# Designs tried in a protein design run: peptides against a protein of PDB entry 5CWW. Part 40

Target 1, 194 residues: chain A of PDB entry 5CWW
Amino acid sequence: VPKLQGPFDFDLNPEDEQDDEVELKDIYVIGEKPRVADLMRGEEEELEMMKEDQHNGLSLNIICLLSTSGQVKICLDIDGVEAQWLPPRSKNKRLFAPPPEPPSLLTFQTFDTLKPAEVTPDGWPMFSEDATSPYSFYVTHPAGITYISLTPWVFRLESELQSDSEAGTEFRIDLLAKGQGSERDRIFTQTRTQ

## One batch from the design tools (peptide; aimed at target 1 D112)

Design b2_p26_8_s4 (made by RFdiffusion4, then SolubleMPNN; from b2_p26_8, 19 letters changed)
Fold by OpenDDE base, seed 5:
Structure b2_p26_8_s4 (fold): chain B 194 residues (1-194), chain A 26 residues (1-26)
Amino acid sequence: as target 1 above (194 residues)
Amino acid sequence: MSEEEKRRQARIEQIRRSFEAAVNRP
């Protein structure tokens, strides 16, 4: 029997503690790219074709959250949310292992896709995939469509994940955290019919 | 959990701490 997963704990910036009041409308998950070490267990011929596509992926799941207000939160699954199955009901009253701690999501970035004047109480923003890139997607709202790309930081973060060197990590992560983050482009705006 | 996976988790935790430190710095 599949185990229900959640609640998730969000590691939010202390300044974003007010985000707990954000009503979520949609979730978009970008699955992790397989690690090179995991692929090395496959047949050698499949290894060559997958090498080029691997260099541009993140070896962590990305969870994107979308609020009613059009706020997007980009979270990283650092603990690795795997499909959990309920242990078979063995009749033996083995001591209830303490419930596993809920997986923690690291909030990488939070941003708005709507202007305050575009937010409506009955708004229904939705995610949609970009068929051309696994790390790009759209947020669609009645007020407009916003293109989002995670490509500016995904490669750099993966490079840090694969690095054995602690030297300069703090500096490079500081640049990621304080950088432009995700690309955002409003590709369509609904003209107010006055 | 393999020793390699433990090392990976330690690296992730280091990155997490560095990120938290970065976002908490004005």
Scores: peptide ipSAE 0.493, ipTM 0.902, DockQ to the pose 0.035
OpenDDE base, seeds 1, 2, 3, 4: peptide ipSAE 0.488, 0.490, 0.489, 0.490; ipTM 0.900, 0.901, 0.901, 0.901

## One batch from the design tools (peptide; aimed at target 1 L161)

Design b2_p27_1 (made by RFdiffusion4)
Pose (drawn by RFdiffusion4):
Structure b2_p27_1 (pose): chain A 174 residues (1-35, 56-194), chain P 27 residues (1-27)
Amino acid sequence: VPKLQGPFDFDLNPEDEQDDEVELKDIYVIGEKPRNGLSLNIICLLSTSGQVKICLDIDGVEAQWLPPRSKNKRLFAPPPEPPSLLTFQTFDTLKPAEVTPDGWPMFSEDATSPYSFYVTHPAGITYISLTPWVFRLESELQSDSEAGTEFRIDLLAKGQGSERDRIFTQTRTQ
Amino acid sequence: AEEEEEEERRKETLEALKEALRRQKEE
């Protein structure tokens, strides 16, 4: 039985989130690829409101177990800092009028690319893609350049990143 | 040595990304 890791602290998490934004209904994880895609796990979170949050696993989740009984507790040991994810982007997929209080939006994988996926909700369906942004970040991680890292990363963070388009809307039908 | 340099470059890139996102959030 491995150690339960969490609750993960969302670094740069949006402040003043509403109840239907904090409440989660689905989770979709795009695993890191071997060193074609991003060498990081991408943790996608779907709220009741239809809000989607794209988180990057900067630290890297790895194998962990609780300590053996052989280990003696040390008083001057530092408290274990909680695990962390980096909140890259957060965006709505529903208008306020489309949000149902007990709605169950769902993630779906795209057959052609793991970096594209769908959100399904009684209000409609939405296509989402993280490309090419995830490729640009991976290229910078594999950059052969001696310098310019902070400069190039600043442009990538200013980039709009993921793209999202509604493909279907259900009208006056719950 | 080459693997240590690649790990250092990767950490620098990820730290730079975090700081860039913090500046975007502050704006």

Design b2_p27_1_s4 (made by RFdiffusion4, then SolubleMPNN; from b2_p27_1, 14 letters changed)
Fold by OpenDDE base, seed 4:
Structure b2_p27_1_s4 (fold): chain B 194 residues (1-194), chain A 27 residues (1-27)
Amino acid sequence: as target 1 above (194 residues)
Amino acid sequence: SAAAKEEEKRKRVLEALKKALEKKRKE
């Protein structure tokens, strides 16, 4: 049985007054790219399909948060939350290991998918996956559908994580942080027929 | 070990990212 993971501590900059008013409506998790070493223990056939995908994945989990207002927060799991399985109920009341420290999520990017005029109290934005890429998804709302792709910066970040050279890493990471090149495209807008 | 070096590098990159994001938010 999968163990419920959470609560997550958001390493939100304390200056980002999370407006206590941000009601989260949905969460979309993009799992980290499996490590090749961990895959080598599996069946050979699954290994070949995963090798092709190895070049396009991030070695970090991404947690996307969606508010009622259509605000998306892209968070990175920097601590590496491993899938925790419920330990087999060994009957021995072993001393509850202190609850593992909640994983810290780093907010990478925040952006809106809705215009202020499109936000409604009864609106319920939701995530939906893109079958073409694990790092692309849609935000659906009664007002419209927004396509989001994390691919541009995911690739760059992964390149830094995998690079053997420390030269220029700080500079490139600074550029990455400044650029935050998530693609966002409104693919559908519902015209209010008055 | 090579694995330990990779982990250390990963940690450095993530710390750099954290710092870079903090700087951006202050701008």
Scores: peptide ipSAE 0.474, ipTM 0.897, DockQ to the pose 0.718; fails the geometry check
OpenDDE base, seeds 1, 2, 3, 5: peptide ipSAE 0.463, 0.463, 0.448, 0.201; ipTM 0.894, 0.893, 0.877, 0.724; seeds 1, 2, 3, 5 fail the geometry check

Design b2_p27_2 (made by RFdiffusion4)
Pose (drawn by RFdiffusion4):
Structure b2_p27_2 (pose): chain A 174 residues (1-35, 56-194), chain P 27 residues (1-27)
Amino acid sequence: VPKLQGPFDFDLNPEDEQDDEVELKDIYVIGEKPRNGLSLNIICLLSTSGQVKICLDIDGVEAQWLPPRSKNKRLFAPPPEPPSLLTFQTFDTLKPAEVTPDGWPMFSEDATSPYSFYVTHPAGITYISLTPWVFRLESELQSDSEAGTEFRIDLLAKGQGSERDRIFTQTRTQ
Amino acid sequence: SEEEEAEEHRKEVLEALKEALKRKKEE
């Protein structure tokens, strides 16, 4: 039985989130690819409101177990800092009028690319893609350049990143 | 040595990304 890791702290998490934004209904994880795509796990979170949050696993989740009984507890040991994810982007997929209080939006994988996926909700369906942004970040991680890292990363963070488009809307039908 | 340098570069990129996102959020 491996150690339960969490609750993960969302670094740069949006402040003043509403109840239907904090409450989660689905989770979709795009695993890191071997060193074609991003060498990081991408943790996608879907709230009741239809809010989607794109988180990056900067630290890297790895195999962990609780300590054996052979280990003696040390008083001057530092407290274990909680695990962390980097909140890259957060965006709505529903208008306020489309949010149902007990709605169950769902993630769906795209057959052609793991970096594209769908959100389904009684209000409609939404296509989402993280490309080419995830490729640009991977290229910088593999960069052969001696310098310019901070400069190039600043442009990538200023990039709009993921793209989203509504493909279907259900009208006056719950 | 080459693997250590690649790991250091990777950490630099990820730290720079975190800092850029922090500045963007402060704006």

Design b2_p27_2_s2 (made by RFdiffusion4, then SolubleMPNN; from b2_p27_2, 13 letters changed)
Fold by OpenDDE base, seed 2:
Structure b2_p27_2_s2 (fold): chain B 194 residues (1-194), chain A 27 residues (1-27)
Amino acid sequence: as target 1 above (194 residues)
Amino acid sequence: SAAEAEAEKRKRVLEALKKALEKLRKE
């Protein structure tokens, strides 16, 4: 599990007004697809799992944030890409590198999983994994369960990140932007038995 | 619409990612 340690700086678009200190209840991290070079050093079993998961995972870490109100923010770790390109610093220089700047998170999508009437002070939403897909998960709340899938855009984003050609980038970005975001489906709603 | 605003946000994110990647490729 990639231990994302430390406070994340949200590069919120400055035009997004002060997102009121959204009280975070839960965090769900989807680790980046390991690099082929890193896979060669790993145990043979991990290599087989990655080959079988034909799902071209995203080369970026995805950090999902869940508020007490049931708001989900899907964030991309951009700085994780920088770490990939930095040549391994030679082991020996204990230079007091300034504390690594916290990774910058870009909010890709924000949406609510609860209706305003479903939000209760005692109702705490939580993430749960989908064992069938690394890019799908559930938000569970006493009011209901919401299925979320990132698959509609993850593959397209990865394709863009892997593209060395600037040709058509604007078109592909526009397509990604206009395309459907994350799939969101309320799979269960608790009926208030009066 | 809320959908249009979300699309615009996603576009900005992708543009930012693109710029970040371009910088990394030039180093």
Scores: peptide ipSAE 0.155, ipTM 0.710, DockQ to the pose 0.043
OpenDDE base, seeds 1, 3, 4, 5: peptide ipSAE 0.118, 0.116, 0.120, 0.116; ipTM 0.625, 0.623, 0.626, 0.622; seeds 1, 3, 4, 5 fail the geometry check

Design b2_p27_3 (made by RFdiffusion4)
Pose (drawn by RFdiffusion4):
Structure b2_p27_3 (pose): chain A 174 residues (1-35, 56-194), chain P 27 residues (1-27)
Amino acid sequence: VPKLQGPFDFDLNPEDEQDDEVELKDIYVIGEKPRNGLSLNIICLLSTSGQVKICLDIDGVEAQWLPPRSKNKRLFAPPPEPPSLLTFQTFDTLKPAEVTPDGWPMFSEDATSPYSFYVTHPAGITYISLTPWVFRLESELQSDSEAGTEFRIDLLAKGQGSERDRIFTQTRTQ
Amino acid sequence: SEERREKLAEKLAALVKKRQAEREEEE
C-alpha cells in the first residue's frame, strides 16, 4: 500500500472561489511522456460549475510509502510540507445561467491526442486542447540555448495557452 | 493578474533551469 499523497496544495490557485468552483466532479490526468508531448503530468480538474483547472506537476509525483516502524520519530524534524501542483490556467466552460446546482460535468479523452479532451454537461459539450502550448513548454525544457530562459518563459506564460470551443448547446432541455 | 503571471513565469523558468542543469551534469 503506497502512501496517500495529498491533499495537494494548488499553487497560484484562484482566490475567492465559489462553492460550485471548489467542489470537484471529475479529474483527468495527462501523464508525462518519456523524453511525443510534455515531460510533466497535467492534472485537469472539473468543478460542478463547469470550471476547468489545468495544473502542472512541477515537483513530480513519485513512489512513496509511509515510514517503517524501525524509524524513530525526531522532535527537531521539520513538518512535512504538503504536496503541490502549479495552477497554470482556470476557465469556465458554462455561462452562469447554464450552471445547475447538482450538475455532473464529465471529462472525455480525445482519440487523436491526449492533449485534447472534452467536457460534457447537460448544457452542452466543449472541446479543449493544450496544444501547441504544451509543445512550446517542452521545447523550452529541452532548450539547447545558453541563455534567454526567463525571457522565453515569460512569453509562454503570456501566451493564451489552451484553446476552448463549444461544439454543441442544448436549449431549454434539462 | 500581472503579479500572478510573473510568479507563474518564475516557477516555469526555475523548472527549465533545473532541467538544463541536469543535462549539463549528465554530459

Design b2_p27_3_s1 (made by RFdiffusion4, then SolubleMPNN; from b2_p27_3, 12 letters changed)
Fold by OpenDDE base, seed 5:
Structure b2_p27_3_s1 (fold): chain B 194 residues (1-194), chain A 27 residues (1-27)
Amino acid sequence: as target 1 above (194 residues)
Amino acid sequence: SEERLKKLAEKLAKLAEEEKAKRKLAE
């Protein structure tokens, strides 16, 4: 059985397993926005291109999980943020750092790409990238192809995470939590010619 | 900020519990 050696050992916390045993079939990772500091080491010309493309991506990695039933779970990798805020551990004490806690994924949104009648035992949904946007992708299944875009909330979330203002934060976070608003569009449906 | 992510997580968790409760009531 090819172990999907994803870099994320999804220790699916068994406690979250109380949700329906969703058998995962595919994973799609959207990398965090490159740090401006890392880009500044490159040629001046790359800096100008990044200023114009207002596509300020999310500063968090997004991990999309796809089940056999066509369920998509959008998760945020929050561990990367915690590591940045931890004061540099003083070099001295060789205290055995406890094994890195498994990456905590925050489930942001869950939705289906297939109708119940379209779910088949042999159906194998897969992710595929959209070359036009880093925050858009496709779910391909024998029953059809679904376009998904995270753009409706990604920029709002990033703006909130980077904001220095506490004013309205509670309200905006509440809106983000309640109304993620990922776009989902079935672009192709396999018509069973009866 | 980490604090904002924490707040988001808390809200998402609350909503998930509310949804679960609604599902249980519908069964």
Scores: peptide ipSAE 0.471, ipTM 0.864, DockQ to the pose 0.052
OpenDDE base, seeds 1, 2, 3, 4: peptide ipSAE 0.471, 0.467, 0.469, 0.469; ipTM 0.864, 0.862, 0.863, 0.861

Design b2_p27_3_s2 (made by RFdiffusion4, then SolubleMPNN; from b2_p27_3, 10 letters changed)
Fold by OpenDDE base, seed 5:
Structure b2_p27_3_s2 (fold): chain B 194 residues (1-194), chain A 27 residues (1-27)
Amino acid sequence: as target 1 above (194 residues)
Amino acid sequence: SEERLKKLAQKLAELAKRRREERRREE
């Protein structure tokens, strides 16, 4: 039986956000690109196709969370949350190991897709994929549609994760963290017919 | 906050370090 994972603990949430105040409406997961080491176990033909794709992805799962208010939270799965299975019913009263610590997600970025005046109690923002890029998506709401792209930082982060050099990594990551360079563009706004 | 961003950068740097160490063990 699959073990239910969660609730997730969000590490490094914004100080101004009380977890209890954010009602989540949707989740969008961008799966990690397979690591080169994992690819080496596959057939040669799959290796060639995946090499091109590996250079174009993050070796971390990205968990995007969407609130009722249109807030997007971009989280990184640093620990690599794997599917957990309930241990087989061993007849032996194995002492309940302390419950494993809840999986944590690293909160990378949080931003709004709606203006305060666009937030409605009956509004239901939703994620939708961008067929042209795995690291781009849309947030749709009755008030409008927002395009989001993680590409400005994803490739830079992956470059640091794949780098064999420690030189300057901390500095570049610091710049990346400070830059918070997700692209966010309102591509459609519903005009309220007064 | 600046402190949060610093911690974020540190955690990501630690991840990068861990990944480098993992690769070195596989070689």
Scores: peptide ipSAE 0.611, ipTM 0.941, DockQ to the pose 0.790
OpenDDE base, seeds 1, 2, 3, 4: peptide ipSAE 0.611, 0.611, 0.608, 0.610; ipTM 0.941, 0.941, 0.941, 0.941; seeds 3, 4 fail the geometry check

Design b2_p27_3_s4 (made by RFdiffusion4, then SolubleMPNN; from b2_p27_3, 8 letters changed)
Fold by OpenDDE base, seed 5:
Structure b2_p27_3_s4 (fold): chain B 194 residues (1-194), chain A 27 residues (1-27)
Amino acid sequence: as target 1 above (194 residues)
Amino acid sequence: SEERLKKLAEKLAELVKKEKAKRKAEE
């Protein structure tokens, strides 16, 4: 039986944001790039196509959260949340291991996709994938559609994860943290028919 | 805040270090 995952602890939430104040409506998960070793069990032809895509992926899961207000929270899975199965009910009264601590998510970035005036009580923002990139997606709302791309910082973070050298890592990470270079582009705005 | 960004950088650095260590242990 699959184990239900969650709740998640959010590390480094914005100071002004109380978890109780943000009503989540949707979740978009970007899985980590598959390990080459796991892909090698597939057909050779699929391997070549996936190699090119693998170079552009992140070795970490990304969890995107969308609130009713159109706030997007980009989180990194720092614990490596794998699909957990409930341990088989072994009849032996094994000592109740303390419940595992909930997995932590690192809040990388939080931003709005809607203007305050566009937020409605009955609004239903939703994620949708971009078929052209695993690290790009759309937030759709009655007020408009926002394109989001994580590619700028994903590439940089992956470069650090794959680097054998620690030289300059701290500096580049500092730039990464400060830049939080997710692209946001409002591609459609619903014109209020006056 | 600037303080949050500093903490974020620290957490990211720790993450990078952790993941590199895992990778090296699997090789």
Scores: peptide ipSAE 0.553, ipTM 0.928, DockQ to the pose 0.720
OpenDDE base, seeds 1, 2, 3, 4: peptide ipSAE 0.551, 0.546, 0.550, 0.551; ipTM 0.927, 0.926, 0.927, 0.927; seed 1 fails the geometry check

Design b2_p27_4 (made by RFdiffusion4)
Pose (drawn by RFdiffusion4):
Structure b2_p27_4 (pose): chain A 174 residues (1-35, 56-194), chain P 27 residues (1-27)
Amino acid sequence: VPKLQGPFDFDLNPEDEQDDEVELKDIYVIGEKPRNGLSLNIICLLSTSGQVKICLDIDGVEAQWLPPRSKNKRLFAPPPEPPSLLTFQTFDTLKPAEVTPDGWPMFSEDATSPYSFYVTHPAGITYISLTPWVFRLESELQSDSEAGTEFRIDLLAKGQGSERDRIFTQTRTQ
Amino acid sequence: EEEEEERRQKTLTALKEALKRQREEEE
């Protein structure tokens, strides 16, 4: 039985989130690829409101177990800092009028790319993609350049990143 | 390998800092 890791702290998490934004209904994880895609796990979170949050696993989740009984507890040991994810982007997929209080939006994988996926909700369906943004970040991680890292990263963070487009809307039908 | 790991950590720290500055500017 491995150690339960969490609750993960969302670094740069949006402040003043509503109840239907904090409440989660689905989770979709795009695993890191071997060193084609991003060498990081991408954790995608879907709220009741239809809000989607894209988080990056900067620290890297790895194998971990609780300590053996052989280990003696040390008083001057530092408290274990909670595990962390980096909140890269957060965006709505539903208008306020489309949000149902007990709605169950769902993630779906795209057959052609793991960096594209769908959100399904009684209000409609939405296509989402993290490309090419995830490729640009990977290229910078593999960069052969001596310098310019902070400069290039600043442009990437200013980039709009993921794209989203509604492909279907259900009208006056719950 | 040590230099590549240090470069990677620097890149990821730079990303975190860029996102933090952008957020402060938006507020």

Design b2_p27_4_s4 (made by RFdiffusion4, then SolubleMPNN; from b2_p27_4, 14 letters changed)
Fold by OpenDDE base, seed 1:
Structure b2_p27_4_s4 (fold): chain B 194 residues (1-194), chain A 27 residues (1-27)
Amino acid sequence: as target 1 above (194 residues)
Amino acid sequence: AAEEEEKRKAVLEALKKALEELRREKR
């Protein structure tokens, strides 16, 4: 049984030294997809269904943070990848495993969804899911709605994580990090009837 | 399994370094 160890105590230690009190308003989590290798221990029939439903997903949790200003941070849970092999249920000792250290979040990308003139002190931006894609979502604010897709980089990152060859990985990862990152499209803008 | 996990760790370390470099270039 994969222990979904929720709640993620996001000790969001904003290690980002920017002392600017970024007031967070919402959090959107995209859960990791199980690694194919971990699924291969299951029954062959579940493997065939999962081959068709090999929804090319990231084998890392993604945490999206939204500020009052409409700033989005896309973070990756890089520590979750340690397959904590649940030690076999050897009965005895309550070795208090030290509380799992809070997952280290790696900030992949930061971007704005609002123009400076659209930011209001009482603004309440919210995330909402895209029912058509697990790696796409919306940021809704009274000023407008922004579509966001992680698909441009998620597939490439997962391909590197599953690669049998280290050849060229560093170069491709550098290109991934320096790339445009997530797709952003303003699908609606509230026209101020002046 | 162990080799795959080591490769995954190496990819993530490379990503971390690349993002750190990018942040330094923007400062």
Scores: peptide ipSAE 0.583, ipTM 0.931, DockQ to the pose 0.631
OpenDDE base, seeds 2, 3, 4, 5: peptide ipSAE 0.581, 0.585, 0.581, 0.582; ipTM 0.930, 0.930, 0.930, 0.930; seed 3 fails the geometry check

Design b2_p27_5 (made by RFdiffusion4)
Pose (drawn by RFdiffusion4):
Structure b2_p27_5 (pose): chain A 174 residues (1-35, 56-194), chain P 27 residues (1-27)
Amino acid sequence: VPKLQGPFDFDLNPEDEQDDEVELKDIYVIGEKPRNGLSLNIICLLSTSGQVKICLDIDGVEAQWLPPRSKNKRLFAPPPEPPSLLTFQTFDTLKPAEVTPDGWPMFSEDATSPYSFYVTHPAGITYISLTPWVFRLESELQSDSEAGTEFRIDLLAKGQGSERDRIFTQTRTQ
Amino acid sequence: EEEEEEHRKEVLEALKKALKRKKEEEE
């Protein structure tokens, strides 16, 4: 039995989130690829409101177990800092009028790319893609350049990143 | 391998800082 890791702290998490934004209904994880895609796990979170949050596993989740009984507790040991994810982007997929209080939006994988996926909700369906943004970040991680890292990263963070388009809308039908 | 690990750490720290500045500018 491995150690339960969490609750993960969302670094740069949006402040003043509503109840239907904090409440989660689905989770979709794009695993890191071997060193084609991003060498990081991408944790995608779907709220009741239809809000989607794209988080990056900067620290890297790895194998971990609780300590053996052989280990003696030390008083002057530091408290274990909670595990962390980096909130890269947060965006709505539903208008306020489309949000149902007990709605169950769902993630779906795209057959052609793991960096594309769908959100399904009684209000409609939405296509989402993290490309090419995830490729640009990977290229910078593999960069052969001596310098310019902070400069290039600043442009990438200013980039709009993921793209999202509604492909279907259900009208007056719950 | 040590140099690749240092570069990767720098890139990820730079990304975190850039996102923090972007968030502060949006406030």

Design b2_p27_6 (made by RFdiffusion4)
Pose (drawn by RFdiffusion4):
Structure b2_p27_6 (pose): chain A 174 residues (1-35, 56-194), chain P 27 residues (1-27)
Amino acid sequence: VPKLQGPFDFDLNPEDEQDDEVELKDIYVIGEKPRNGLSLNIICLLSTSGQVKICLDIDGVEAQWLPPRSKNKRLFAPPPEPPSLLTFQTFDTLKPAEVTPDGWPMFSEDATSPYSFYVTHPAGITYISLTPWVFRLESELQSDSEAGTEFRIDLLAKGQGSERDRIFTQTRTQ
Amino acid sequence: EEEEERTEKLAKKLAELVKKRKEEREE
């Protein structure tokens, strides 16, 4: 039985989130690829409101177990800092009028690319893609350049990143 | 203003990751 890791602290998490934004209904994880895609796990979170949050696993989740009984507790040991994810982007997929209080939006994988996926909800369906943004970040991680890292990263963070488009809308039908 | 600060913090975190990966390659 491995150690339960969490609750993960969302670094740069949006402040003043509403109840239907904090409440989660689905989770979709794009695993890191071997060193084609991003060498980082991408944790996608779907709220009741239809809000989607794209988080990057900067620290890297790895194998962990609780300590053996052989280990003696040390008083001057530092408290274990909670695990962390980096909140890259957060965006709505539903208008306020489309949000149902007990709605169950769902993630669905795209057959052609793991960096594209769908959100389904009684209000409609939405296509989402993280490309090419994830490729640009991976290229910078593999960069052969001596300098310019902070400069190039700043442009990437200023990039709009993921793209999202509604493909279907259900009208006056719950 | 808050969005710019957040973007700067995000960029810093990503830059730190890239620097760490470069150091690993040099070793």

Design b2_p27_6_s3 (made by RFdiffusion4, then SolubleMPNN; from b2_p27_6, 8 letters changed)
Fold by OpenDDE base, seed 1:
Structure b2_p27_6_s3 (fold): chain B 194 residues (1-194), chain A 27 residues (1-27)
Amino acid sequence: as target 1 above (194 residues)
Amino acid sequence: SKEEERLKLLAKKLAELVEKRRKEREE
């Protein structure tokens, strides 16, 4: 039986975002790419082919949350929610290990896709994938469509995650955190017919 | 600012992750 994964704790939420006030409408998950270290245990030949694909992905799950107001929250699964299967009910009363701490999602970035005037009570924003890029997607709302790309910081973060050098890491991570660097472009705006 | 503190903590958490991954590769 698969272990129910969740609830997730959200770390580093913006203080002004009371969890109770944000109605989530959609979730978009970008699955992690295999870790290079895990691939190194495989045959050398498969390693070369996978190296090319690994350079373009993040070895972390990304969870995007979309609110009714068009707010997007980009979260990182730092703990690595591995599919935990419940151990087979072995008869022995194993001392209930304290329930593992719920996996925490790290809130990387929060931004709006709608202007305040575009937010409506009946608005229904939705995610949609970009078939051309695993780290790009759209937010569709009656008011318009916003293109989002995580590629700029995903690449940098993965580079750090794979780096064997500590030199400059702190500085680069600081820049990454402060800059965040998600691309956000409104590609379509519904003209209000006056 | 609160946001600056959040970003500082974010950077810290990411740095810790990077270090964790580095150690995992060295083992």
Scores: peptide ipSAE 0.599, ipTM 0.939, DockQ to the pose 0.809
OpenDDE base, seeds 2, 3, 4, 5: peptide ipSAE 0.597, 0.597, 0.597, 0.599; ipTM 0.939, 0.939, 0.939, 0.939; seeds 3, 5 fail the geometry check

